# Peptides against a protein of PDB entry 4Z63, part 81

Target 1, 334 residues: chain A of PDB entry 4Z63
Amino acid sequence: LCLGMNDLTGNIPEDLFHLKRLNLLGIQENRLSGSLSREIRNLSSLVRLDVSWNLFSGEIPDVFDELPQLKFFLGQTNGFIGGIPKSLANSPSLNLLNLRNNSLSGRLMLNCTAMIALNSLDLGTNRFNGRLPENLPDCKRLKNVNLARNTFHGQVPESFKNFESLSYFSLSNSSLANISSALGILQHCKNLTTLVLTLNFHGEALPDDSSLHFEKLKVLVVANCRLTGSMPRWLSSSNELQLLDLSWNRLTGAIPSWIGDFKALFYLDLSNNSFTGEIPKSLTKLESLTSRNISVNEPSPDFPFFMKRNESARALQYNQIFGFPPTIELGHNN

## One batch from the design tools (peptide; aimed at target 1 V196 L199 K308 A315)

Design b2_p29_7 (made by RFdiffusion4)
Pose (drawn by RFdiffusion4):
Structure b2_p29_7 (pose): chain A 334 residues (1-334), chain P 29 residues (1-29)
Amino acid sequence: as target 1 above (334 residues)
Amino acid sequence: SWITTAEPDDVIEEREEELETEREERLEE
């Protein structure tokens, strides 16, 4: 049953909850509102539930043990309150959970021993607080995590050294502390390809510690953190690097020669720092910016990227990394 | 300029405006 992208109003007729054989319900992008009824437990054949882009509110009903076949739950852009219900946090069948841009709050609690099929989680633009849940690496299949724009505090848990499935990790604007510990921990996640740390670690020093090694790293964005220190040399060992954004920090010193050694780098933004010295000549022999014989695969995180020119400009959206124009942005330095 | 994944409110509002326009077109049809 596909009703998506219409102008429907009101709540879900209770009539709909008699459909015990329905495996797909798309009601996304309408004006629907009210609470999402607890009678939804009666729809035991559901596989994909798309409630996105409506006006729903109230708690997400805690009925999800009654929906053992649920694989995709899409609730993004609604007014849902409370946390993740215990039954949803215990669902062994969920592949994907997208609750982004909701009014959700409290501690974020998932039973990752119980969620053996979870491979993608998007909780962005919510009010989840407390520490990042230490048990997240226990979701052995979790590849994509977007926790951006939340109300967490403290450090990245030590257990994140074991997050073997982690590929795309977006932590922007989440009030994270100790970028030194965050980078020392996260370097142990061998599948990490894209990492977004923008608007965290405010005023901290960027670790220069050269034992840090991110081997498969493709996209590194740590911006507007007002970080101090120099261009970190440990980054030169990430040969796959495609997009680097260190902008809007307090970084100083010269821009080193090895920045021109990244063969897959097509985008770099070092703007709005305190960089001095001349421009390194090696930026003229960047391979992805010269010839057409460098070829690589674009990273594929499940989240879009946003770009801001200044603090008051409306943002630009890029659903894919290769949507960024190949760019050298060195403005507002010394 | 700088990059983030924190979804800005202006992008949300712009998407709501696009959805309103498409909804009106479909109501006319």

Design b2_p29_7_s1 (made by RFdiffusion4, then SolubleMPNN; from b2_p29_7, 13 letters changed)
Fold by OpenDDE base, seed 2:
Structure b2_p29_7_s1 (fold): chain B 334 residues (1-334), chain A 29 residues (1-29)
Amino acid sequence: as target 1 above (334 residues)
Amino acid sequence: SYITTAEPESVLEEREKELEERQKILREL
């Protein structure tokens, strides 16, 4: 049953929950309100539940043990409060959980040893606090993780050295500390292609350790951290780099010539730093900017990107990396 | 400008406003 993209209001009719053979319930992009009914438990054949972009409130019901076939739960952009229900945090069937842009709170706890099918987790823009869950690497299929705009004080857990499934990681504005430790850990994530760390590590030094290596890194965003230091030499080994945003930091020194050696680099923002010297001539030779054939068909993160203007409450949303225009921004390096 | 994956404040404010308005309606019913 698909009722998305309407102007539906009120609550879900209780009789809907008697549909024991229902595999898909999509009621997204409406004005549905109230609590998500516990009677969802009666939908024992449910594979996909999409309640996103509504006005649901209250706690998410702890009924996911009665939904053994549920693979997709989309609840982004609602008013859900409380924690992740225990049955949801232990779901062996769940592939994708999206609860971005809610009011979920407390310590983030997932039983990753039970969540054997989880491949995408979006809990961005919630009120989770405490530390990053050390056991996330136990989610052996977890590829996409957005935890942006939560309050995960402290460091990236050492256990993330073993996060082999991780490909796309977003932690923007999550009160993280110790960028040196974070990068030192995350370099062991052999499948990591996208790393977004904007608005963390306030005033720290960007490490220039030549021992750091991100082999498959395509997207690195570490903007607005007030980071000190220079362009990191270790980044020169990330030959697949497509997008680099280090804007709004306090980086100094020259822009190195190797920045123009990235054949796939189509977006470069080094603006609002303290870089000096000449613009590398190698930037004029970026193949990605001269050749029209950027392969648009590469796998992308499931979480959205936002181009935020410094003083604006508004941002442009980009659902794919290749949605960004080819850009070289070197402005405001004073 | 800079890239982030955190929701813009405008989106949060809009959601909060809509939730508050709906809660008000529900209290008045």
Scores: peptide ipSAE 0.571, ipTM 0.902, DockQ to the pose 0.365
OpenDDE base, seeds 1, 3, 4, 5: peptide ipSAE 0.593, 0.570, 0.570, 0.565; ipTM 0.912, 0.897, 0.899, 0.896; seeds 1, 4, 5 fail the geometry check

Design b2_p29_7_s2 (made by RFdiffusion4, then SolubleMPNN; from b2_p29_7, 11 letters changed)
Fold by OpenDDE base, seed 4:
Structure b2_p29_7_s2 (fold): chain B 334 residues (1-334), chain A 29 residues (1-29)
Amino acid sequence: as target 1 above (334 residues)
Amino acid sequence: SYITTAEPEDVLEERREELEKRQKERRLL
């Protein structure tokens, strides 16, 4: 049953929960309100539940033990409060959990040893507090993780060295500290292609350690951190780099010539730093900017990107990396 | 400009206002 993208209001009719053979319930992009009914437990054949972009409030019901076939739960952009229900945090069937842009709170806890099928987790823009869950790497299929705009004070857990499944990681504006430790840990994530760390590590030094290596890194965004230091030499070994945003930092020194050696680099923002010297001539020879064929079909993160211009301006949303225009921004340097 | 994955304030405010409006409407019923 797909009823998305309408002007439906009120609660879900109770009779809908009598549909024991229902595999797909999509009621997204409506004005549905109130609590999400516990009677969802009656939908024992449910594979996909999409309640996203509504006005739901209250706690998410703890009924997911009665939904053994549930693979997809989309609840982003609602008013949900409380924590992740225990049955949801232990779901062995769940592949994708999206609860982005809610009011979920408390300590983030998932039973990753039970969540054997979880491949995508979006809990961005909630009110989670405490530390990043150390057991997250135990989610052996977890590829996409958005935890942006929560309050995860402290450092990236040492256990994340073993996060082999991790490909896309977003932690923007999550009160993280110690960028040196974070990069030192995350470099061990051999499948990591996208790393977004914007609005963390306030005033720290960007490490220039030649021992750091991100083999498969395609997207690195570490903007608006007030980071000090220079362009990190370790980044030159990330030959697959497509997008680099280090804007709104306090980086100094020259822009190195090796930045133009990235064959796939189509988006570069180094603006609002303190870089000096000449613009590398190699930037004028970027193959990605001279060739018309951007492969639009590359895997992207499941979480959205936002380009923030001014605090008063509506941010532009980009659902795919290749949605960004080919860009070289070097403005507002010294 | 800079790239972030944190939801912009304008989107959050819009949703908050809509949610608060609906909560008020429900309390008046």
Scores: peptide ipSAE 0.549, ipTM 0.889, DockQ to the pose 0.372
OpenDDE base, seeds 1, 2, 3, 5: peptide ipSAE 0.565, 0.558, 0.513, 0.516; ipTM 0.898, 0.894, 0.872, 0.873; seeds 1, 2 fail the geometry check

Design b2_p29_7_s3 (made by RFdiffusion4, then SolubleMPNN; from b2_p29_7, 15 letters changed)
Fold by OpenDDE base, seed 3:
Structure b2_p29_7_s3 (fold): chain B 334 residues (1-334), chain A 29 residues (1-29)
Amino acid sequence: as target 1 above (334 residues)
Amino acid sequence: SYITTALPEDVLEEERKKLEELQKKRRLE
């Protein structure tokens, strides 16, 4: 049943919850309000529930133990409060959970040992506090994680060294500290291709530890952190690098020549730093900008990227990495 | 400019305003 993108108001009619064979309920982008009825528990055949972009409020009902087939729960852009209900946090069927842009609060808790099918998690732009959940790596299929714009004070947990399933990790503006520890941990994520850490680690030194190695790193964004230091030498070994944004930091020294050796690098932003010296000639030889056809069919994160511009301009949303134009931005360096 | 995955404040504000407007309309119905 697809009723999305209408002007529906009020609450879901109770009789709808009698549809025991319903596999898909999409009521997104309406004006539905009130609490999400606990009677959704009656939809025992439900595979996909999309209630996103509504006026739902209150706590998410703790009825997901009654939804054994539920793979997709989309509830982004509502007014949900409280935490993730226990039954949802223990769902063995759930593949995707999107609750971004709600008012969820408290400590983020997921029973990852139970959530054996969880592949994508978007909890960005909520009010979660405390620490990053140490047990996230126990979600053995969890590939895509957006936790941006929460308040996860502290460091990346040491347990994330074992986060083998992690491919796309978004932590922008989450009050994280200790970039050295974070990178030292996350380098062990063998499948990590996208790492976004913008607006964290304020004023820290970007580590230049030659022992750091990100084998599969394609996208690294560590912008607007006021980071000190220089271009990190360890990054030169990330041969698959496609996008690098280290803009709006306090990085110094020369831009190294190895920056032009990245065969897949099509987006480079080192602007608004304190780099000195000459522009490396090797940048003129970037294959991706000269002769290479960029494959647009590569897997991408489920979470969008945003290009923050000046204060008067709306941020641009990019849903795919390759949506970014080929760019070399080296401006505003002194 | 810089890239972030944090929902921009302007987008968040727009979404909030939209929700508020929808709520107001409901009260009038």
Scores: peptide ipSAE 0.536, ipTM 0.871, DockQ to the pose 0.439
OpenDDE base, seeds 1, 2, 4, 5: peptide ipSAE 0.556, 0.544, 0.536, 0.506; ipTM 0.883, 0.877, 0.871, 0.857; seeds 1, 2 fail the geometry check

Design b2_p29_7_s4 (made by RFdiffusion4, then SolubleMPNN; from b2_p29_7, 13 letters changed)
Fold by OpenDDE base, seed 1:
Structure b2_p29_7_s4 (fold): chain B 334 residues (1-334), chain A 29 residues (1-29)
Amino acid sequence: as target 1 above (334 residues)
Amino acid sequence: SYITTAEPESVLEERRKELEELQKKRRLE
């Protein structure tokens, strides 16, 4: 049953919960309000539940133990409060959990040993506090993780060295500290292709440690951190780099010539730094900008990107990395 | 401009306003 993208108001009719053979319930992008009914438990055949972009409030009901076939739960952009229900945090069937842009709070706790099927987690823009969950690497299929805009004070856990399944990681604006430790840990994530760390590490030095290596890194965004230092030499070994945003930092020195050696680099933003010297001639030879055939069909993160203008409360949303226009921004240096 | 994965404040504010309006309506009912 798909009722999304309407102007539906009020509560879900109770009679809807009598549909025991229902595999898909999509009621997203409406004006549905009130609490999400506990009677969802009666939908025992449910595989996909999409209640996103509504006006639901209250706590998410703890009924997911009665939904043994549930693979997809989308509840982003609601008014949910409280924590992740225990039954949801222990769901063995769940592949994707998206609760982005809610008011969930407390410590983030997931039973990763039970969540054997979880491959995508989006809890961005909530009110979670404390530390990053150390046991996330125990979610052996967890590939996509967005924890942006929470208050995860401290450092990236050492256990994340073992996060082999991790491919896409977003931690924008999460009050993280110690960029050197974070990069030192995350370099061990062999499948990591996308790393977004914008609005963290306030005023720290970007490490220029030649021992750092991100073999499969395609997307690196570390914008608006007021980072000091220079263009990191270790980045030159990330031969698959497609997108680099280091804008709005305090980086100094020259833009190195090796920046033009990235064959797949189509988006470069080094603006609003303190770089000096000449623009490398190698940038004029970027193959991705001269050749029309950027492979548009590469896997992308499940979480959206936002192009935020410095003084605007508004941002442009990009659902795919390749949605970004080919860009070289070097402005406001000096 | 810079890239982030944090939701824009405009999106948050819009939803907050809508929720507040609904709460007001319920109080008036």
Scores: peptide ipSAE 0.581, ipTM 0.906, DockQ to the pose 0.362
OpenDDE base, seeds 2, 3, 4, 5: peptide ipSAE 0.562, 0.556, 0.566, 0.558; ipTM 0.894, 0.889, 0.898, 0.894; seeds 2, 3 fail the geometry check

Design b2_p29_8 (made by RFdiffusion4)
Pose (drawn by RFdiffusion4):
Structure b2_p29_8 (pose): chain A 334 residues (1-334), chain P 29 residues (1-29)
Amino acid sequence: as target 1 above (334 residues)
Amino acid sequence: SAEEEEIREYMKEVDPDAPEEEWENVLWT
């Protein structure tokens, strides 16, 4: 049953909860409101539930043991409150959970021993607080994690060294501490390709510690953290690097020659720092910016990227990394 | 599957009337 992208109002008629054979309900992008009824436990054949972009509120009903076939739950852009219900946190069938841009709050609790099919999680633009849940690496299939724009505190848990499935990790604007520990831990996640750390670690020093090694790293964004120190040389060993954004930090010293050695680099933003010295001549032989013989695969995280020119400008959206214009941005330095 | 691929592409859409999502995965120029 597909009703998406209309102008429907009111709550879900209770009539709908008699459909015990329905495996797909798309009501997304309407004006629907009220609470999402607990009678939804009666729809035991559901595989895909798309409630996104409506005006729903109240707690997400804790009925999800009654929906053992649920694989896709899409609730983004609603007014849902409370945390993740225990039944949803215990669902062994969920592949994908998108609750982003909701009014959700409290500690974030998932039973990752119980969630054996979870491969993608998007909780962005919510009010989850407390520490990042230490058990997250116990979701052995979790590839895509977007926790951006939340109210967490403290450090990245030590157990994140074991997050073998992690590919795309977006932690922007989440009040994270100790970028030194965050980078030392996260370098052990061997599948990490795209990492977004923007608006964390405020005023901290960027670790220069050269044992750090991110081998498969493709996209590194750590911006507006007001970080100090120099261009970190440990980054030169990430040969796959495509997009690097260190902008809006307090970084100093010269821009080193090895920045021109990234063969897949098509975008770099070092703007709004304290960089001095001349421009390194090696930026003239960047391979992805010269010939057409460099070819690589675009990273594919499940989250869009946003770009801001200044603090008051409306943002630009890029759904894919290769939507960024090939750019050298060195402005507002010394 | 193709359905899952469509869902993953749909996850990249942003409601224009919800500017709070611009603070996710943000780059600064």

Design b2_p29_8_s1 (made by RFdiffusion4, then SolubleMPNN; from b2_p29_8, 10 letters changed)
Fold by OpenDDE base, seed 2:
Structure b2_p29_8_s1 (fold): chain B 334 residues (1-334), chain A 29 residues (1-29)
Amino acid sequence: as target 1 above (334 residues)
Amino acid sequence: SAEEEEIREKLKEVDPNRPELDDENVIYR
């Protein structure tokens, strides 16, 4: 049953929950309000539940133990409060959980040993606090993780060295500290292609440790951290780099010539730093900027990006990184 | 975007005290 993209108001009719053979319920992009009914438990055949883009409030009901076939739960852009229900945090069937842009709070707890099918987690823009869950790497299929815009004080857990499934990771604006530790840990994530760390590590030094290596890194976004230091030499080994944003930091020194050796680099923002010297001539040789064939069909993060022209500008949502125009921004290096 | 505005309006209706959706996965240009 798909009722999305309407102007439906009120609550879900209770009789809807008597549909025991229902595999898909999509009621997204409406004005549905009130609590999400506990009677969802009656939808025992449910594979996909999409309640996103509504006005739902209250706690998410703890009924997911009665939904053994549920693979997709989309609840982004609602007013849900409380934590992740225990039954949801233990769901062995769930592949995708999207609860982005809610008011969920408390400590983030997932039973990753039980969540054997979880491949995508979006909890961006919530009120989670405390530390990052140390057991996230136990979610052996977890590939896409957005935890941005929460309050995860402290450091990236050491256990994330074992996060082999991790490919797309955002921790932007999450009150993280110790960038050296974070990068030192995350370099062990062999499948990591996208790393977003914007608005963390306030005033720290960007490590220039040549021992750091991100083999498969395609997207690195570490903007607006007030980071000190220079362009990190370790980044030169990330030959697959496509997007680099280090804007709005306090980086100094020259822009190194190796920045032009990235054959796939189509987006470079080093603006609003303190770089000096000449613009590397190698930047004019970037094949990705000269060749029109950026393959738009590469796997991308499931979480959205927000492009701002400046700190005060309205953000533009982008669902795909490859939708960014080819850009070299080196402005405001004073 | 129209989508962002819709989010903002819905957020105001659901939680008037919720901060704007600024500074998530931000790329500055």
Scores: peptide ipSAE 0.376, ipTM 0.746, DockQ to the pose 0.258
OpenDDE base, seeds 1, 3, 4, 5: peptide ipSAE 0.372, 0.331, 0.333, 0.340; ipTM 0.793, 0.758, 0.700, 0.705; seeds 1, 3, 5 fail the geometry check

Design b2_p29_8_s2 (made by RFdiffusion4, then SolubleMPNN; from b2_p29_8, 14 letters changed)
Fold by OpenDDE base, seed 1:
Structure b2_p29_8_s2 (fold): chain B 334 residues (1-334), chain A 29 residues (1-29)
Amino acid sequence: as target 1 above (334 residues)
Amino acid sequence: SPEEQEILEKLKEVPEDRPELDDENVIFL
């Protein structure tokens, strides 16, 4: 049953929960309000539940133990409060959990040993606090992780060295500290292709340690951190780099010539820094900017990016990295 | 699966009309 993209108001009719053979319930993009009914437990054949983009409030009901076939739970852009229900945090069937843009709070706790099927987790823009969950690497299929805009004070856990399944990771605007430790840990994530660390590490030095290596890194976004230092030499070994944003930092020195050696680099933002010297001539030879064949079919993060022209502007939402316009931004370095 | 792909595509189709989301995973131009 798909009732999304309407102007439906009020609560879900109780009779809807009598549909025991229902595999798909989509009621997204409405004006549904109140608490999400516990009677969802009666939908024992449910594979997908989409309640996103509504006005739901209260706690998410702890009924997911009665939903043994549930693979997809979409609850983004609601008013949910409390924590992740215990039955949801222990779901062995769940592949995707999206609870982005809610008011969920407390310590983030998932039983990753039980969540054997979880491949995508989006908890961005919530009120989670405390430390990052050290056991996330125990979610052996978890590839996409968005934890942006939470209050995860401290450092990236050492256990994340073992996060072999991790491909797409955002921790943007999460009050993280110690960029040197974070990069030193995350370099061990052999499948990591996208790393977003914007609005963290305020005023720290960007490490220029030649021992750092990100083999499969395609997307690096570390903007608006007020980072000091220079263009990091270790980044030159990330030959698959497609997008680099280091804007709104305090980086100094010259832009190195190796920045033009990235064959797949189609988006470069180094604006609002303190770079000096000449623009490398190698930038004019970037094949990705001269060739029309940006491979539109590359895997992208499941979490959105938001492009802002300035701090006060509305962001343009980009759901796919390949949707970004080919860009070289070097403005405001003088 | 085709169903998983359709779901992933729908997850990526977030309407632009929610300005409260604008400060997550920000890329500055």
Scores: peptide ipSAE 0.343, ipTM 0.714, DockQ to the pose 0.767
OpenDDE base, seeds 2, 3, 4, 5: peptide ipSAE 0.252, 0.307, 0.260, 0.291; ipTM 0.623, 0.665, 0.643, 0.658; seeds 2, 4 fail the geometry check

Design b2_p29_8_s3 (made by RFdiffusion4, then SolubleMPNN; from b2_p29_8, 12 letters changed)
Fold by OpenDDE base, seed 5:
Structure b2_p29_8_s3 (fold): chain B 334 residues (1-334), chain A 29 residues (1-29)
Amino acid sequence: as target 1 above (334 residues)
Amino acid sequence: SSEEEEIREKLKEVPPDRPELDDENLMFR
C-alpha cells in the first residue's frame, strides 16, 4: 500500500493494521501526526515501512520483534524522540535504517551482533550524544553510515580499525576531535571510498604523515575545520580520487602538481584557504574535466549532501555525488 | 535537457523542515 505524497492528516486508520499480508507500507510525504501506532506489530509480513516526511512524534514503538521480515525502515524527517527501540536495535532482518532528521536522543546503542543484515544506517541530524558506538564494526555488513550532525564528542573509536564493511562514512559536524587519530584509524577501513569529516577538528593540524594510506578513497570532504598545515602528501597515493573538498580551512603552501595526476578527479574545492604560488598546469589537463564520459554508474553513499550557493540561501540536497557539476574552486586564497 | 530534469528530480529541494539539515554533509561554495 503506497499512500505517499498526499495531504493525509491525523493518524493511520486502525483497520490498516489488519492487513496481515501487507509487504509494503508507504505513507511518506504526508501530514500524519501523533504517535506511530504500536499496532504496526500486526503487519507481520511487512518488508518495507516508509513513514518518512511526516509529523509523527513520541517514541518509536518497540514492536520490531513482531516484524521478522522487515528489511527497510524509513522514518526520516519526523519528530521522533527517545532512543532507538530495543527490538529495532536487535533486528536481524533489517537491511536499511533511516531515521535522519528526527529528535532521537541519548547514547546511540545498536546490538550489531544481532543486526546481521544491516547494510545502511542513516541517523544524521539527531540529538544523539556521548561517544561513538565502539561496536559498530560488529555490524559485519554495514557499508553506509551517516552519523552527521549529532552531539558526539571525543575521538573516533580504535575499534573502527576493524570496520572492514565500511564504504561510505559521514561524521560531519559531530564535535569530533583529533584528526590525526581519526585518519590513522580510518585508513585501516580497506573498503572506505567516501569519507566526510566537515565541521570537526576545529583548528587542528591536518596530518602530513606519509605513512597514511587510503587505497580506495574516491571522495574526501574535510571542509570548514579551520585546519592548519599544507596539502597532505599521503593523499597523492589515493589514485581513485574523484572528489576533494578541503575548503574553508587554513591550509597554506603551494597546491602540489600531483593533484593533476588524479585521472578521475572531477570536483576539487580548495577555496577559502591560504594557498600560495601558481596554479599547477597539470590541473588544466584533468581528463575527467575534458571527457564527458564520467561513468555515472559508480556506487555512491546513500546519505544526502547539502550545498549552499550562498550563506543565506537554502541548501540544495544532492542525493548522489555524481550530481555535482565538474568543478574547480580555488577562490579566496589571497 | 533530460539531464537537467534528472538533476532537478534528484535535486528535490527538500524544504529544510529543520534548520539543522543545513549542517549535515554541507558542501560550501
Scores: peptide ipSAE 0.285, ipTM 0.664, DockQ to the pose 0.348
OpenDDE base, seeds 1, 2, 3, 4: peptide ipSAE 0.309, 0.291, 0.339, 0.284; ipTM 0.684, 0.670, 0.699, 0.657; seeds 1, 2, 3 fail the geometry check

Design b2_p29_8_s4 (made by RFdiffusion4, then SolubleMPNN; from b2_p29_8, 12 letters changed)
Fold by OpenDDE base, seed 2:
Structure b2_p29_8_s4 (fold): chain B 334 residues (1-334), chain A 29 residues (1-29)
Amino acid sequence: as target 1 above (334 residues)
Amino acid sequence: SKEEEEIREKLKEVPPDRPELDEENLMFR
């Protein structure tokens, strides 16, 4: 049953929950309100539940043990409160959990050993607090993780060295500390292609350790951290780099010539730093900026990016990183 | 171009009533 993108109001009729053969319930992009009914438990054949972009409130019901076929739960952009229900945190069938932009709170706890099918987790823009869950790498299929805009005080857990499934990771604006430790850990994530760390590590030094290596890194965003230091030499080994944003830091020194050696680099923002010297001539040789054939079909993070063109402008949501225009921003350096 | 249309379809304005979305995975220009 697909009723998305309407102006439906009120609660879900209780009789809808008697549809025991229902595989898909999509009621997204409406004005549905109230609590999500516990009677969802009666939808024992449910594979996909999309309640996103509504006005739902209250706690998410702890009934996911009665939904053994549920693969997709989309609840983003609601008013849900509380934690992730225990049955949801233990779901062996769940592939995708999107609860972005809610009011979920407390400590983030997932039973990753039970969540054997989880491949995408989006909990961005919630009120989770405490530490990052150390057992997240036990989610052996977890590829896409957005934990941005929560309050995960402290450091990236050492256990994340073993996060082999991790490909797309955002921790932007999550009160993280110790960028050196974070990068030192995350470099072991051999499948990591996208790393977003914006609005963390306030005033720390960007490490220039030649031992750091991100083999498959395509997207690095570490903006607005007030980071000190220079362009990190270790980044020159990330030959697949497509997007680099180090804007709004306190980086100094010259922009190195190797920045122009990235054949796939189509977006570079080094603006609002303290870089000095000449613009590398190698930047004029970036093939990705001269050739229009950016492969728009490359795998991208499931979580959105937001771009403000101007301080007063509305942010634009980019659902795919390849939707960014080819860009070189070197402004406001002194 | 078809690519520009696909890019445009992938662009969604942040709802004006939810400015908090601007602070997630934010690209500054």
Scores: peptide ipSAE 0.341, ipTM 0.722, DockQ to the pose 0.345
OpenDDE base, seeds 1, 3, 4, 5: peptide ipSAE 0.247, 0.248, 0.284, 0.208; ipTM 0.642, 0.687, 0.684, 0.624; seed 1 fails the geometry check

